# Designs tried in a protein design run: peptides against a protein of PDB entry 8HF1. Part 204

Target 1, 320 residues: chain A of PDB entry 8HF1
Amino acid sequence: NVMLYATKPTEVMVSFPHQEQVLTVTRLISAEIEKFYVSLDLMNIGVQPIRRSKSLQCLRDPSKKSFVKQLFNDFLYQMKEYGIYAASIAIISLIVEFDIKRRQAETLSVKLMHRTALTLCEKIRHLLVQKLQDMTYDDDDDNVNTEEVIMNFSTPKVQRFLMSLKVSFADKDPKDICCLVFVERRYTCKCIYGLLLNYIQSTPELRNVLTPQFMVGRNNISPDFESVLERKWQKSAIQQFRDGNANLMICSSVLEEGIDVQACNHVFILDPVKTFNMYVQSKGRARTTEAKFVLFTADKEREKTIQQIYQYRKAHNDIA

## One batch from the design tools (peptide; made by RFdiffusion4, then SolubleMPNN)

Design b2_p23_5_s1 (from b2_p23_5, 7 letters changed)
Fold by OpenDDE base, seed 3:
Structure b2_p23_5_s1 (fold): chain B 320 residues (1-320), chain A 23 residues (1-23)
Amino acid sequence: as target 1 above (320 residues)
Amino acid sequence: DLLKDFKVFTDDQLEELKKTLNS
């Protein structure tokens, strides 16, 4: 039995300062969402007639309000964890979802609820974009997608991540790059993808070097809500990454779904590693010679994170 | 002025990160 000594990846931990972006705009947005929750609780959605159609489990009325609150809570989380620039991209996903739900509404009351949520999202988007523009001194350059704007309106975590990408990949051959980026949440996956597209386009050293794609895990959506379009997109994104047409893949929990992804030379874990399985599976993708496994931690949580990583390393060495 | 604490990575911090990532 030739134990193929799997080359262990180099594990890197990047620390970032725990700075809450206490911007007036963030406080205003949070206050508007809280006011909306009070109004939403007072909305009489009425008893939806249980249409006897066996197949469409119409989410019961309490679940519809709960789903609206969940989307705004996920947005607030992204704004806090990734910053205002990321939030300006994340809000577009909410606009799309509420517009779909508004069109699919079976009752006037449900249609009005989703319309009110949509109007709030449009207001939030305007406030975010206006704040991004206020830092562009040149009145004529409406380009809020500069490297400077992205960096200034990103959290220290995202700043360290973008700098780690620039340091790792500046002026390299795109064929020599196979990179995975792991995030916890589905919505974060799309948001970070949009942020990376704009960052790569604004950064000359990464132009034509990095070609990002994203994959969303199936487990977060009832198979009935996975649009045929999303399934086609996932299949296309995987194929582009396999064919080398994309060299950076953003993943939300995708490894648990048995997706056969190539051996990578870089693996970035943007969000905290919560489970031993996530650690082993993500680290297990860094299999090339000189592969790097990069973790991000807040300075306040560094000791706890180090202890957890040592426990995972020990447990992995005891099983391997 | 919490904007003062968004330290743009100094070239020194980039070099340290580069050393850590390339070691």
Scores: peptide ipSAE 0.019, ipTM 0.581, DockQ to the pose 0.087
Fold by OpenDDE base, seed 1:
Structure b2_p23_5_s1 (fold): chain B 320 residues (1-320), chain A 23 residues (1-23)
Amino acid sequence: as target 1 above (320 residues)
Amino acid sequence: DLLKDFKVFTDDQLEELKKTLNS
């Protein structure tokens, strides 16, 4: 019965300058990854056992070279799209993944491949942290997690997102907040979650106001690939958000199937809206009175984004 | 107009954005 007076959310698009962070460190990291790819292509890892699970047929075997390259490509994307601060968090997820894969390796050659990838990740982490420390007097890792460092080493997109959060939620009652943040990629959920934890902790007016959680969409990929831990985390995160113990949920756009998320008063779309379904589903979560639906676009893509929203609105009105 | 209620803010309009988000 809550469907009747769905007041249309206030739709807001924040335009930001397209700045490629031309940092020497990002060029160095990219070059090190490229060198690693050349070395990786020369590695003989032998014949990998094909797990015959029908649900696995569409999945790239996570022990293969292609999966290693995918993780580094996803990292490079996050570094480009969100900045070097976000990259310093994203690299930790790669370290964890490659350490798990190294320990699970069935062959010495695969173990060595993941060890080499892990060594590169540690080098990248050091380069990123060292660059973040350029703004700090003390070499303490905790000192790089200030509002100033986060803002300075984030892309304009992330800066405008954080500003929008601060303005929207500063000194508000936590009970009055139900916020969704949509991102495109699974790994971005964890990265933006870590960034938000540090940002909220460094921002007094958001302390005890925002309690973030993250959820990775269930890949239609066999539940066998999601670690039991990830499934437990998802269930716990959803429950915390339902119980009001968390008031901000970061989720990937793959939320198509079956996560009954509450009606929210804020929905942020951090990444480009690529499909009509994503637009309708995400916007359809902003159902409260005075709900906000906030999009982010680079200035160069602004007109294209406006045209796309127009087409989505037209298509939605033709179906309704 | 299907976009009449669709608000766009640029970097020169950050104060208007702040007012809109704080409302």
Scores: peptide ipSAE 0.574, ipTM 0.958, DockQ to the pose 0.817
Fold by OpenDDE base, seed 5:
Structure b2_p23_5_s1 (fold): chain B 320 residues (1-320), chain A 23 residues (1-23)
Amino acid sequence: as target 1 above (320 residues)
Amino acid sequence: DLLKDFKVFTDDQLEELKKTLNS
């Protein structure tokens, strides 16, 4: 029984400046969403038919208003944490969801509610795209997907993440790369995936080097929301990553539920490590020789983050 | 506008990051 000493990954901490994005456009968008919440609370959508679906969400949101607010709150979080460019991608996911919900609406009042939400998303998308175009002086939508625009309209955290990818993977053989990117929220997986596709396409040094995929965790709250398409996508994405057809996987912390992901040589934690389990599981995927485990922290939170990581390291060593 | 002060990372900042990732 040769206990193969699992090579401890090299742990790296990347600091970024804490900048509150004081953009007029982000304030305007936030104010429009808050006005929409006031209007949404005043909407009489009537008593919704209690569907016998065992989904806890039908019991928690009889009005379906809390779900609408959740999607906009997740969007506001993405805009704040990842920037305007990421928000321009994230809003498309809301447009798709509200259009599906509008078509599935059983009542005129619910249909109108989702239509009003959709109209707000279209307005937000226009405001975001206009702001991205302000840098290019060109009205062509294709010009907003440049490396420069992506970098300038990303938060310092995302800028440092993209730089870390460029530094780590420029001119490498795609076969030598097995990268995981952990994010906190399921919707962030799609947003960061779209951002990375555009960034890789606009960055010659990463073009044909990185092939990203994303995995959305199971929605324990509403199995009815996991479209057959999302389940097919998850299976396909995992298989592509196993076969080496994808070499970067974006995933939420929900990978806990038994997805056997291969040993990786790079693990990026884009969002703060909030739990010991997340630390152990994510670090436990960095098992190859010379594996890197990269954390991101705001400069103001650096000391607190370091102390937390040392506590997790100690606790892990006491159990091992 | 705080975004106008988002200087493209200087080559020095990339080299510092490279050193940090390779250390």
Scores: peptide ipSAE 0.020, ipTM 0.574, DockQ to the pose 0.084
Fold by OpenDDE base, seed 2:
Structure b2_p23_5_s1 (fold): chain B 320 residues (1-320), chain A 23 residues (1-23)
Amino acid sequence: as target 1 above (320 residues)
Amino acid sequence: DLLKDFKVFTDDQLEELKKTLNS
């Protein structure tokens, strides 16, 4: 009954051009990863004992190779969907993760596998940073984090997202802002968080306005040591968002049943809405007066997305 | 119409989008 009186958010879809241009650097990186996969398939790392982690869920691939491939596949996805600038941030997360796995390796063969993956990540990082620097006059690493470089090396989707943020929040009181950004993948949360930190810092109108945080859904957290740090980070991030010390939260899932997040005035869906539950729950967070719910779609997928939203609205009205 | 209040903006409508987001 309480849902009937909630002011419906202004629902907006931003249509953006499909990026067809593949840069030479992205082709080179993809080819290097493919060569690495061939090498990885030939690596004999032995039969790893299936450590039954007490939490049933992580069937650790006994080869550990699938995890390595998953990380690089996720990186390739980030590079394609968000652009070279986002990829330069995403690769750092892979470097950190492979260095941890290298240090935790129980066998020399597994250690070597993670070292080889790490070396590839360092090469990829260099190629990405070099490409970002090609547009800067100064060779200093700090100059790649300008608003111009971020925009020029982002996909049209990310460009329209950043533009929408700037327009929505430029010179506003940070206390009046409660923003959610939904993404599909766990690694996208970290990547977009890093991108937003740099974008906000490079954009004078946003520097003292937006304070981002990120949260990954619990179901995507492997029970490894990294999960303890991530759980601490998530608790801290949620608390900062509740206390108003952060006013923008990036989420990879609809906040699980029981994470009470305050009513938001802005909800951005950066990736396609794939489920009815995601649509209803994310839209249901935009509860303030004049709340905005913003979707992004490629022009080629616009009609399909409109039809999908129609079906979700119909289904919601039939249940409500 | 279930989509009456559903606004779609293309690249030629960026100024209208800006007005909608800044309101």
Scores: peptide ipSAE 0.575, ipTM 0.958, DockQ to the pose 0.827

Design b2_p23_5_s2 (from b2_p23_5 with E4D E10D D12S D14L E19K)
Fold by OpenDDE base, seed 5:
Structure b2_p23_5_s2 (fold): chain B 320 residues (1-320), chain A 23 residues (1-23)
Amino acid sequence: as target 1 above (320 residues)
Amino acid sequence: SLLDDFKVFDPSQLEELKKALNS
């Protein structure tokens, strides 16, 4: 009986200061979205035919208004949790989604609703990019993708995460790296992926070291075509990570997808660990002898987070 | 104009982070 001494990963907790971003631009954007919600509630889009797709019934607002509000609420969450730089990437995903929905609209009223949402997203994008450009003397969008701009316009959590990557991976052999980054929300995977691409490209010590990829979970509310493209992309992303063509994978739920990922040497949990299953499953991917399991916590939540992690450790040791 | 006091990243925090990740 080879007792596989499951080498327990080294657990690291990184604290960050709780800063509410009191940026005038974030307040302006939030106020514009709230005004839009008032206008959206007043829009008469008629009764939409409930297409009886069996599995997705609960999330389909017959008016499609709740879906629009959900996307903007998800954007507001990203802007708050990750910063205005991450928000400038996140808004592009909303622009793409609302353009698709506008083109797929079965009625003029629904088309107008998605057009109004799209126009708001374009305004928000402009406000965000303009704010990023305040640090640059040049009006070129490429100048906002520097390490300095990314760091300054990211939340303390994201700053600590990016620094943790730099400290962990600077000038390492890319073949020796197998990294997972867990986030709570599916849309955050793509946002953090875009942020990491720009950060890695702007950081010489990481440019030839880290090749990021992301996973988007299968349960997309989106119609058949988007779901097929996402499934193809997801399969490709997983294969690239298995083949070592990508060495950093961003994911929200590895196990719901039945994804057998290789043993990793680094696991970052960017968002709070909310469940015992998430703790065990994410930690269980850090299987190498020198594996690191890194958690991020706000200073104000540090004690509560520590207590929760101790409870999870105890419960895990009682089952193992 | 509320000078957004972008607190310059304190280099001391990098050394603490290095210590934490190397521990």
Scores: peptide ipSAE 0.178, ipTM 0.745, DockQ to the pose 0.087
Fold by OpenDDE base, seed 1:
Structure b2_p23_5_s2 (fold): chain B 320 residues (1-320), chain A 23 residues (1-23)
Amino acid sequence: as target 1 above (320 residues)
Amino acid sequence: SLLDDFKVFDPSQLEELKKALNS
């Protein structure tokens, strides 16, 4: 029984301009992925033995082509929603995933497919890093991790999020901070975590204040693909956050799975609140009136977001 | 220009954000 405490945190809605990043590099990357999809559809991968993994996804695409497309579609989404700086981090997760799958390939055709995907990811990474370096005089990869580069190559949503962190936590005692950041997608947790590490390190006012961790939800679709390493890492991250060794936690659908996280004084919802359960569970972590519950909305979606939150508040009060 | 791609945060919006988060 998650006791639905009628929590009355201070709700803040931060608006941001809806601007699609119309970068030449973004168009080039999208076009390269589309060309890759055409080539992927022409690849004869044969019928793969259905690994008796209880995962419903393995039953739907025995060729694993749909899974490859899903990862690139998730990358394209992250590049659009969070910007090219976030995309430069997100692509590393694809590289790692395709390298693992390449090594685990049971057939030469599947090995070649994952190798081709990996080669495309390396090309995309190079294009992104090269674009980030346009602001730097030195070829050192570390010079792209400045506050200025991160801010300039992030979407307005991410800019407002980072500024909200800076405004909320600059020069505060790290012991007084318990912050949750909710995102929709599992891969976004890793991407935003990497972005935050670099941003905090480049921001003197936050460097000794914020210690981030991330937690990905259980992939209900494939518990077998959650590596033992990912489970150990999740358990460690949760424990560090409970012990106060981390004071900011990036979460996906983790609360839907009944993971008990402590009450927090700040809850940021970086992605749109799509469900009543997400609203109740995330808001239920901000238990005091002094706690901040921060929502981000595009200016064009502001009214719709307000109406949706009002409906969720009403429904929550009718249950409480 | 390369400068047209830079979305500088409006400082006026920062003060509004400070007010909203610290109120």
Scores: peptide ipSAE 0.196, ipTM 0.765, DockQ to the pose 0.104
Fold by OpenDDE base, seed 2:
Structure b2_p23_5_s2 (fold): chain B 320 residues (1-320), chain A 23 residues (1-23)
Amino acid sequence: as target 1 above (320 residues)
Amino acid sequence: SLLDDFKVFDPSQLEELKKALNS
């Protein structure tokens, strides 16, 4: 009886200082979004015609305004939690979404609403890019994608995450790397993916070492809102990760729906572990020899986080 | 101690982080 000692992953907790980015640009952006919400509440977009499309949810006027507010609230969250550089990537996703919705608008009033949102996103993008360029001597937009700019305009959490990747993977063989990165929100997957692409490209020690992909779990979004394109992309991303063509996968959900992901040697939890299931399922992916399970915590929350993870570890050992 | 079960690193300790992540 070869007792397969399930090699327990080494748990690592990386602390980071709590620093609020006190930047004038972030205050300006927040104020512009708040002004836009006041304007949006005053917009009469009229009773939308009940198209007989089976999804009852698109029928009510509040749902369209609420969705616009949700996207901007998610953007504000990303700017706060990940920094200005991440926000410059996140805003592009909003631009794409509002342009699609503007083109698909059934009424002039809805078209105007999405146009106004799009105009605000372009203004926000300009403010963010201009702020990133303030550290560059050259007016070339590509010069904002340096390791220095990325690090300086990222939150301490993201800085520690990027540094942990560099320390873990610098000059390693890509074949020896199987890394998962867990985040809480769907839109954070795309944002962190874009940030990682630029960081890897700007970091010589990680060039040709890390190839990132991202995946969004199905459970967080009504299947009706998943575009055929997004579903194709998710299948392709998973296949690339299985084939070893990608060695880092960013996920917003624990792969609850039976997405068989291979055993990984690194699991990073970028956002706080909020549930026992998230802890068990994410840690359960770190199955290789010498696997690492890495958590990030603010210094002020360190003791509370340690206590919470200890309780999850205890509960897991009592079930196993 | 509860602290002994977790290697908590301040990233100012790059060498300790390197040791923790590569050990």
Scores: peptide ipSAE 0.181, ipTM 0.801, DockQ to the pose 0.690
Fold by OpenDDE base, seed 4:
Structure b2_p23_5_s2 (fold): chain B 320 residues (1-320), chain A 23 residues (1-23)
Amino acid sequence: as target 1 above (320 residues)
Amino acid sequence: SLLDDFKVFDPSQLEELKKALNS
């Protein structure tokens, strides 16, 4: 179901069926992570020194265990909300992070903890890839990156999002496209970016039309703790989008932090609009009537979402 | 099972989506 609201911008609501993917693989993965949490709680990693150093190290959750659990919880969320294809990309980010943390471990116990987490990630990756291969005739990892596999192993929300991109941008001039995609979580930006790269590459009508980039929110704890590399990358990604070298930007709450991004002709809100500020900031990037502001909602939540958007629209008109 | 895979847009929903996004 698609609903149109004749406003500046044109607001579009795309409904999707609420299907919990009852895949045996997702249940198995969840159970393996739960077992790992029990094991993790029993691990003696010693008292981590509260490094009060005002340096980049203060982003270290004082509990290295809490950080590990956060990453797996974010992975579980991505698997649930975006599907097993997105999860196969998300798990690679965890592998990279845990390998870095393993190499940077100051103690054998911490090294072992990150090694155990890494081993679980490799098991999860194997389970996900094996399930993606169920639709392929070839065991080649490249064969799992087809439009068909991406679509079939994505949640209804992601399917509707990808179809919306294809319908909106198929065979268009790249110069006429300025698209924002809003997601709630920082890690989702990278996951959806990887998914879009593969989808665009596998979709001839979007190949050479869409050039995606992503921006992750500044760490709210302190901008001083962002790696110099992350800050340079963010500046580069913004600059590429300003220069028209990228025409689709995936953003989290970054735009609420006053990052100056140009006006866009398309704004997709992939995750629920939870705050008035998110509504205003995201909608404020679509400045013309020709611009599309696209929302995604589960069918079961459609009426609630409509009411919430109406309230936000009213409140926005009262302050405008 | 292949039955556990998510269904893509049916043709009717796709045409509605096309109309909405290209209007």
Scores: peptide ipSAE 0.195, ipTM 0.772, DockQ to the pose 0.125

